# Ledger of designs, part 88: peptides against a protein of PDB entry 3V4O

Target 1, 234 residues: chain A of PDB entry 3V4O
Amino acid sequence: DQPLAKDKVALLIGNMNYREHPKLKAPLVDVYELTNLLRQLDFKVVSLLDLTEYEMRNAVDEFLLLLDKGVYGLLYYAGHGYENFGNSFMVPVDAPNPYRSENCLCVQNILKLMQEKETGLNVFLLDMCRKRNDYDDTIPILDALKVTANIVFGYATCQGAEAFEIQHSGLANGIFMKFLKDRLLEDKKITVLLDEVAEDMGKCHLTKGKQALEIRSSLSEKRALTDPIQGTEY

## One batch from the design tools (peptide; made by RFdiffusion4, then SolubleMPNN)

Design b2_p17_1_s2 (from b2_p17_1, 7 letters changed)
Fold by OpenDDE base, seed 4:
Structure b2_p17_1_s2 (fold): chain B 234 residues (1-234), chain A 17 residues (1-17)
Amino acid sequence: as target 1 above (234 residues)
Amino acid sequence: SKKLAATDQQISLKELE
């Protein structure tokens, strides 16, 4: 009865040292901790930091090559970003100021490509700001998505809001990762797991009125990150 | 058989190129 994954692959990107934008701190720690956790879940993990546009596109291409029918794909991004018209854009470290969609990677476009691979599960964990970019008036024209019922988005913030870092001396987690890491290893449907993370964030006085997790999903099966892998490795 | 699927080790960007 338990769902099985053909394989489990994750791409983790943390952008911090921007050339033309404020530098961040949390992505470093967050990527490392998430890497460790996903490996415990038998994910094949590629973790990268401070990627240029060219490097990010290459990383995504390589990630897509690892996807196939029934494979669980997880994309985590921590860095600057924006959301225009429901489309999420990840900002490379060499993006100009101001940046536009042509300088960034569209998450929904990546989802389309993942669907073409007939993946078993598509999980996006986006720890970035979701404010509108007033300097970009482009409306991306994306190809129609398939009805796969295997998509989960975890946005660190609600639409139009910002993601924050915990203010501690030295390196510390972002707020989203602070709560996610405590539950990630639980044997639960991924949407249930994220819902519990959202509740944990909501109970914290540090985040009330400042940051709230948003979950968008179309998941018809009880898929969990803990699902066993079937078949042979590539 | 896939380049990056052979290991669970962290892969650096230079290795992806």
Scores: peptide ipSAE 0.008, ipTM 0.544, DockQ to the pose 0.018; fails the geometry check
Fold by OpenDDE base, seed 3:
Structure b2_p17_1_s2 (fold): chain B 234 residues (1-234), chain A 17 residues (1-17)
Amino acid sequence: as target 1 above (234 residues)
Amino acid sequence: SKKLAATDQQISLKELE
């Protein structure tokens, strides 16, 4: 039957004005538009821009406090990032140059903590570069994840690739959000929805061969962002 | 543990602190 969420909570982070790294533009519009869409899906949305390491860690901690058994958790990040040994790192605006893992937030660590809350769905939408950080040779020692079959990763790019912005008329969406926003409200299994976004990116001559969405999932149930909420509100 | 207001409105970092 129709899956239900105990609650739906989203944390959206857009980092643009980096102190020691190139500034970005797209996260401003992307976070704003995604916020409005997720509100229509009855998500409780916390949207933040230009977070320092301290602020990012606090935001994640507060986000985790809103999670509980059966809650849908969605983390969206737009900004600089890197991927080392299968671990994704979000870069705060005050990160040094070069940055290392201790300066950044590891997405997989956040996932581990979300699993401990017995969430109903864990969605990560990462609009960042996924290149290897050659200045960080640290291999994170992470605890093994539980087999929860409720995890979805949407990477704006393939492994080792870069994320791009559409440069027109000043403020514009990133490539990922350009296509995601057109389908986000569809009542479909989240992996199916993202797969269609990937196809749209592949068909568009502006993005074909330039940027491709990668989906990694372990989702055994037909969970959708449109799933209704039951129980007490958080 | 920490509950937010019963709204779907955007919340700033200051409101969480």
Scores: peptide ipSAE 0.009, ipTM 0.534, DockQ to the pose 0.017
Fold by OpenDDE base, seed 1:
Structure b2_p17_1_s2 (fold): chain B 234 residues (1-234), chain A 17 residues (1-17)
Amino acid sequence: as target 1 above (234 residues)
Amino acid sequence: SKKLAATDQQISLKELE
């Protein structure tokens, strides 16, 4: 009865040293922490920092090549971003100021491509601002998504230029990662796990009223990041 | 499909490009 993953693959991107936008600090530590945790969960993890548009697109392409039927795919992004008309856009470090959709990577487009791979689970953890980009009024023409019922979005909502940070031992995690890392290894359905993270964020005095986690999912099976991998590993 | 090495080491940008 327990779901099995054919494999588990994660792409982690942290953009912080932007050319034309405010510098960020948290992505470095957050990517590192998440990398270590996901590896403990037997994920094959590719972690990259400070990617240009070209590099980001290449990274996504390579990530997609690792996906196949039944594979768990996880995309984590920490950096600048925006949301227009329900579409999330990740901003490369070489993006112009102002940037437009053609300068950025659309998460929903990536999801579409992941669905074509017939993945077992698609998890997106987006630690970026979700403000509307007023400099881009273009409505992207996106193809309709398949009804795969295996999609989970975790939005680390922020309204400022940079996410809030909690410093620990000289290192500072973003707020989202601070709470996520405490629960990520739990053997729970991913949506339940994220819901608990959201509750933790809401109870913390430092976070309450400042940052909230939004969960958007269509997950009809009890899929967990702890699900074992079937067959032989690579 | 491309597969990661058994070490599951971080892939550098050079390898992705």
Scores: peptide ipSAE 0.009, ipTM 0.521, DockQ to the pose 0.018
Fold by OpenDDE base, seed 2:
Structure b2_p17_1_s2 (fold): chain B 234 residues (1-234), chain A 17 residues (1-17)
Amino acid sequence: as target 1 above (234 residues)
Amino acid sequence: SKKLAATDQQISLKELE
């Protein structure tokens, strides 16, 4: 019995040219390559670079408008970020130094809004640092999430650790995307796919002890990014 | 442009702003 998606929608954000923080390089290539891969998977993809807080919030709002019951939603973020008390925060390019939660977008808040749309699958791929931000003493009070059993988080690195870029001549992928892109098109349950990516990262001597993929999921169905869209056959 | 190439959804940066 093949799971079906009503539709597939992805929002990809790559922030590189920060005003008050170190500039990044990998998000450009990573967003580009992921865009092409997701299009091959019949996702409707919106890809944006170097977003201010205002632009990021608007992009998320527009993304949410494309979601509905049974729709597969995927959010990819590459840029600066932090994690406080289990909450992930994406940092806009115009964020001050130091930044606080009020300057950033909380991923868990976005998840709540996605749940309200009754999506069929919610996938978050977060390629950002996950260190604690000591300058943010706010404890977010998040509303309780619904029990949807359709949530998958792929963190490019472990909690409290940093995400790294593989240095090559010219533009190069981040470590996470380097391994993800090799498996993303496979017809496998998304959690199984990510687990294999994690194993690939673990076998690489350049990654071992440096960066490890963390997967958090509550997925009760065998849903894959390759699942066909209802009413269509490819 | 902050939009990466052509997207499946025609959402311009101006529309997002």
Scores: peptide ipSAE 0.017, ipTM 0.611, DockQ to the pose 0.020; fails the geometry check

Design b2_p17_1_s3 (from b2_p17_1, 9 letters changed)
Fold by OpenDDE base, seed 4:
Structure b2_p17_1_s3 (fold): chain B 234 residues (1-234), chain A 17 residues (1-17)
Amino acid sequence: as target 1 above (234 residues)
Amino acid sequence: EKKLSSTDQKISLSELD
């Protein structure tokens, strides 16, 4: 039988206009295009741009309120970020320079909270750098995760590396979204879909030796973003 | 070839810039 979602909810955050850090361009286009695609997949989508720390935390809290048993949850982030000791940190637009973990949102903490909601699927698409922040020497102490086998991470870049956007005179996609958007609507297991995106990205001459998609998953069921919502006619 | 820019530039971590 085809897996069913109780509901499908997505939170998309694109941070570009940083107060104390270089401004970005791609998140605007990436969030916009991903919003349209996910809505075609019957996701309830909340799309937000240029969030302060306070606003980001509130957005995550509201997102979590929409999650429940069997719900598909998808978090997309495009902006500045870093990874320390395997923990991913999203940087708000009002973060100080330099920023530390206390100024940022830890993705793994969000995952823990999503697991408490007994979601059917947890997808994280992180279009940010994964380099270590040398100005942050703190080690987050996280509670133990449950074994839910429903977690998928799509990192725009590999561990310790940078994520890139193509420099254009106008607006353009980041590298990750450039390839993701072409396959997102395909009826395939999400890990298979992302693997194909990784291959497409790998063929791009511009990113050879610079950026590669990393998929980290524990997904024991054939869950797809195209899975229908329970109680709907199809 | 087109120029690539880092999503999180090293400068973003420095108070000097």
Scores: peptide ipSAE 0.042, ipTM 0.601, DockQ to the pose 0.078
Fold by OpenDDE base, seed 2:
Formats: C-alpha cells, structure tokens, sequence
Structure b2_p17_1_s3 (fold): chain B 234 residues (1-234), chain A 17 residues (1-17)
C-alpha cells in the first residue's frame, strides 16, 4: 500500500541579506523554485526570506503548529550556517559577527519538536555550510530523540565542508537546488530521490572535490514527497 | 570569479573556476 500523508507542510527559509556577514544571492531563486515545486506536490508552503532571529523563531513556531500526527513536515534552509558536534545551526540575517549558538536556530531542536508532533515524515534540506564555528565553544546538550524512523536529512555539502552558490550577474540557483529541482517531482522514496540528486551533483565539474550531497536518514517506510494526502482525490 | 567568505559561510563560485 502506498503511504499516505495526513497533510504536507513545508517551511522554506532563504537568508541572503546579512547585516554583518557576506550577502548571498542564490536563496532567492532557490526558495522560489522550491516553493513552486512543493506546491505542485500539494504541500502547504510558507516561504520566507531574510529572517531575523526573532522572525525565524516565530516562523518555526508557526510551522510546528501546522504539524500533527501523520503530517509530512519539510524544512528547507538556504543561508549561512555551521555545524558543531553534529548539530546544524541556521544563521539569521541579524546575527552578530561572530555568531554563536544562542544567536542561531538549531535544526536538531526543531527535529525534536517535530517528533513530538508525531509527524509521518520529517525532511530537512539544508543548503548551508557545515564547517565548525570556532567562535562557538558551547557543546549543545540536546534531548534524546525518539525512534521514529521517519527522518531524512539532505545536506547540500559534506560534514566539515562549505556549500557553494554559482556567481552570476543575474539570479542563479545554488549548487544543491540546481540538481534537486530536476528530480523533486519524481515519485520515489525520498532517500532514493536524494541519492540520484547526489549522483547528478557529483558530475558537476565546478564542485568536484568541493561539495557533495550527504544523505542521512532513518526512514523505514517508502515515503515520498509525492505521497497523496489522506482524503484527497485526484 | 570566486567570492570567498568565512570558513563557515557559503562561498560563491563562477563557472570559470
């Protein structure tokens, strides 16, 4: 039997216009294109750009309110970020220089809260750097996660590595979205889909040896972004 | 042209890189 979603909700955040850090460009078009694709997949999509810490926290709170048992939740982030001790931190546009964990949003904390909602699927697509922030010496103590077997992380880059965007005079996708967008609508298990994206990205000469997609998952069911919503007729 | 950033920030690349 095909898995069903009670609902499908996505929060997309693209941070570009940082106050104290280098500005980015790709998140604008990446968020836009991903929004359109996810809407075609019947996701309820909230797309936001250039969020302050306060705004990001509020957005996440509102996103969590839309989650419930069996709901598919997808969080996409494009912007600056770092990873300390396996924990991913999204950097708001008003983050100080240097920023620390208290200035940022921890993805794993969000995951914990999503698990409490008993979601059917938790997908994180993180287009951010994963290098350690040496200015943040705190070791996060996170609550133990439940064994839900419904978690998928798509990291745009490898552990300890940078994420890249292609510099153009105009708008252009980041490396991750460039390849993700071509496959996102495919009716495949999400981990299989991402694996194919990884292969496509691996053929890009610009990022060979620099950036590679990492998939980290505990997904025991064949869940896809194309899974229909319960009660929905086509 | 490659635009460099801090080690924990995104880096911009050009197709010429």
Amino acid sequence: as target 1 above (234 residues)
Amino acid sequence: EKKLSSTDQKISLSELD
Scores: peptide ipSAE 0.100, ipTM 0.671, DockQ to the pose 0.209
Fold by OpenDDE base, seed 1:
Structure b2_p17_1_s3 (fold): chain B 234 residues (1-234), chain A 17 residues (1-17)
Amino acid sequence: as target 1 above (234 residues)
Amino acid sequence: EKKLSSTDQKISLSELD
């Protein structure tokens, strides 16, 4: 019984040139690499760099319009971020210093909206810090999520930990993408695939004790990024 | 080796760190 996707849509966001925060480099290469890989997997990919709050919200809205029942949705984000009370916040490039939740995009809110679309699979790949933002003491009130059993989170770092990038003389992938790109095309359940990526990352001396991939999932079906699109001949 | 900061911002490490 081969699972089928009605369609496959991905939104990739890489924020680097922050106005009031340290600039990053890896998101440029990471977004590019992931774009190419996902397109090979027949994803419809929208890749955007250096988005303001307004632009990020618009991008998410447009992304949601492409989602429907049975569609595979993938959101990738690389940039600054934080996690407060289990909620992940993506930081736009025009975020103030310090930033608060109202300046950022909450991933869990996006997930809720994706669930309303009755998607077949919801994958979040978040290459950002997960430490608490002490400048934001707001406790967000979020609606309860539906039990859809089709959610996968790939966090580039552990809960409460930082994510980092290694500066090279030239273009180089971030830590997460360095390992992800080697396995992304494998025909495996997405959680199994990410688990293998986690093992690869754990074997690297550069990241050992510094950064580890965390997988959080509620996926009751063997869904893979390689799953064919319904009605499509391959 | 550079230690991780106490901030919630993503850290950039140099090759010499």
Scores: peptide ipSAE 0.111, ipTM 0.669, DockQ to the pose 0.188
Fold by OpenDDE base, seed 3:
Structure b2_p17_1_s3 (fold): chain B 234 residues (1-234), chain A 17 residues (1-17)
Amino acid sequence: as target 1 above (234 residues)
Amino acid sequence: EKKLSSTDQKISLSELD
């Protein structure tokens, strides 16, 4: 039978204009393009730019309120970030210099909360740096995750790797979105789709050996972003 | 003097044809 989503909700965050850190360019276009694509997939999309810590936490809280049993949840983030001890941290625009985990939002904590909602699918697309933050030696104590087998992480870069952007119409797109947008509407299991995106990135001469997509997943069902919403006829 | 944390410095590449 065709997998069904009770609903499909996405939160897209693009942080560019950092106060105490280098400014970025790609998130503007990337968020815009992804918004349009996800809406074509009948996602309810909230797209936000340049969020402070307070605003980011509020956005996540509101996002979580839209999640429920069987709902597909997608979180996209483009901006500064880091990864310490396997935990991904999204950096708000008002983060201090240096920033620490207490100033940032931990993706794995969000995942834990999503699991409590008994979501049908949890997708994280993280277009951020994954280098270790040497100024943060805190080891976060995270709650154990449930075994839900409905988790997909798409990292735009490998751990410790730099991210690149391509100029387009005077604006720059992140490399990840450059390739993701070409396949996002395909009716394929999300992990398969992302794997193809990874291959596309690897075949591109400009990005070969420079930026690679990492997929980390535990997905036991053939869930796709194209899955219809329950109660609707398509 | 500010200590810089890890950043996501994206590098611009030529547009793909």
Scores: peptide ipSAE 0.063, ipTM 0.668, DockQ to the pose 0.362; fails the geometry check

Design b2_p17_1_s4 (from b2_p17_1, 8 letters changed)
Fold by OpenDDE base, seed 2:
Structure b2_p17_1_s4 (fold): chain B 234 residues (1-234), chain A 17 residues (1-17)
Amino acid sequence: as target 1 above (234 residues)
Amino acid sequence: SKQLAATDQKISLSELD
């Protein structure tokens, strides 16, 4: 007997066309492909590209409104970002140069709000850099997270490192999505699935020694993205 | 080739590297 989800909701954000920072390309394809895959998994998916700070905050607020007790929540982000004091910050396309925490969205704050919704599963897939932002010396004051044992972080890169995307003449995936998309539909515990993705990524010559998937989880149940939704699905 | 960016920004790579 496998766990059930009350519902499954995903917010996918891909930021590419930054105003004051280098432009990216992979988030376009990554968001597109992930959207299709998650929809096959019966997720309600909201996919957005090139969000300003205001739009990102609004999107997160709307996403949170869809969460409730037992709901699976998945947040995917591809774009620029940084990590200060263990807190991940997603950078909106209109962020100034340099940007600070007040210009960005803190993932851990979103997690806190998701916990308040008593979700069944909280998955964060963060395809962004995790290096320190030297221009931001702000120490965030975060409330302690409650013990929910339903949290999974898939960091596209290891702590303190950069994330990469592949450039071709045309469109291409980021490194993380390149391997994630091949396994996402597998009926496996999400942490096991991500572990296999990590192994696949480790075989990539292009990013060997440069980018490695980090899985950070507190998941006491065998929760999978393939878990069925409670009730009828029509 | 790898495109250079700020250390806290995502970096573009080429498979030809």
Scores: peptide ipSAE 0.089, ipTM 0.654, DockQ to the pose 0.202
Fold by OpenDDE base, seed 5:
Structure b2_p17_1_s4 (fold): chain B 234 residues (1-234), chain A 17 residues (1-17)
Amino acid sequence: as target 1 above (234 residues)
Amino acid sequence: SKQLAATDQKISLSELD
């Protein structure tokens, strides 16, 4: 049977003009290109750049309001970040130096809230570093996630590793988006699609031995970003 | 405020790297 989505909603965040941290360039073009691709897949896409903590939290809240039973939710983030104890933290542009968890948005907390909406699919594409932030000594106590078997994480880099962007004449994609964009429209199970992206990235001489895609999933059904939306679209 | 070491920050590479 062909899996169906009740709706498809994506929130794309690219942070680059940090106030207290090194500026980035790739998020601008990455968000733009991903927006165009996801719209071709009939996603309702909200794309935002350079969000403060307040703005990021508001964006997530609005994103969650669009989710419901059977809806496909996709969150993409490109910017600075860190990972402590398996929890991913997205860093707003107004984050202090150093930043701590209270200054950042925890992806796993967002996932928990998405599960409460009984979504059909939860996809997280995180183009950020995954090294530990030694200035954040908090141990997050998160509620146990529900067993929904509809979760896919695409980490641009391995656990404990750094993420990179390439600087050249003009604007360029980050390493992750460079390869993701070539396969995103393929009608394949999302984990299979990402696995192919991982192989493509592994052949890149610039990041071989430096950055590798990690796929973490609990997906019991053949769900794809190309899955059609049930009912009349609006 | 303390300046954070760029250990957990996204790194920019050049094509010459």
Scores: peptide ipSAE 0.095, ipTM 0.661, DockQ to the pose 0.292
Fold by OpenDDE base, seed 3:
Structure b2_p17_1_s4 (fold): chain B 234 residues (1-234), chain A 17 residues (1-17)
Amino acid sequence: as target 1 above (234 residues)
Amino acid sequence: SKQLAATDQKISLSELD
């Protein structure tokens, strides 16, 4: 009794070259690696780097247009970010210093819009900080989410914590992607897969006590990224 | 541009740390 996806669509965003914030390196490699893996899983993947606020909003809009009933949607983001009152905000490369919610994209708002599309699965992989932004005093008032029981969040770090990347002599993956890439192709329920990634990450002495994967989900079905697309011979 | 000691930004670590 294998669950089926009507289609599988992913939007990957890696922001590195910030205008008014520290530069990052890992998103380049991480987006590249994840793109290749998701394509092996028959995802339609749109990968973008160094997006302004305008470009990010447009990318999300276009991504939403590809979603429909039963479609698997995956959003990956690597870059700067923050979390206020349980809402995650992705920071565009042209964000001011300091940035506020009006300068950023709210992940939970995107989730709401995905739910309206009646997607089969909503996966968010967020490789960003989750610390509070004291310069943003806006209290987000979002519409209540529907009870769809098809939501999975993979946070690269714990609530209220920072996310890190390791500086190597050359290009290298961030901590999250380093371990995610080893298991992403496994035919397992996505929450089980991420749990195993969390255990693997826990063995990394470099980030012990600094960064740990957090999984937050409401997934009532055994959905996997390997689930075949409707109409295929899988 | 202003540079703040922000705590909500991703940090680069050295392998020596």
Scores: peptide ipSAE 0.091, ipTM 0.654, DockQ to the pose 0.253
Fold by OpenDDE base, seed 4:
Structure b2_p17_1_s4 (fold): chain B 234 residues (1-234), chain A 17 residues (1-17)
Amino acid sequence: as target 1 above (234 residues)
Amino acid sequence: SKQLAATDQKISLSELD
């Protein structure tokens, strides 16, 4: 039986013009292209660039307001980030140098809030580094998660590794989006789709031995980004 | 290829790497 989404909502954040950290280029193109693709999949998409901590928190709050029972929620982030003790932290453009968890947004906290909305699917696509931040010795105490079996993480890089973008004279995608965009519209279970992206990215000579896609999922149903929205005509 | 650094920041690569 074909799974149905109550609605499909995506929040895309690309941070590149950091005040106290190296500037990036790929998030601009990556957010733009992903926006267009997700809209073709009938997602309601909010795309934002260069968010301060305050703006990022507000964006997440607004995103959560659009979520409800059975809604597909997708969060995409491209920018600086780190991972401490299995927790992913997105870095706002106004983060200090060095930054700590109190300056950043914890993805796992967002997941907890999404679960409270009883979403049908929770997808996180994180194009950020996953290196340990030695300047942050905080161990976050997170609320317990529910067993929902509807969670998919697509990490652009392996745990403890860095994420990369390609330098061009013009605009170019990051490595993750370069391969994701070619398959995103395929009618496949999201974990299968990401697995194919992982294989494609693995063939890239520029990142061989440097960056590999990691899929972490608990998805018990064949849910795809192409799943139709309930109550819509086909 | 570029050598990896112990950083938590996204790194830019050259096409010549």
Scores: peptide ipSAE 0.096, ipTM 0.646, DockQ to the pose 0.201

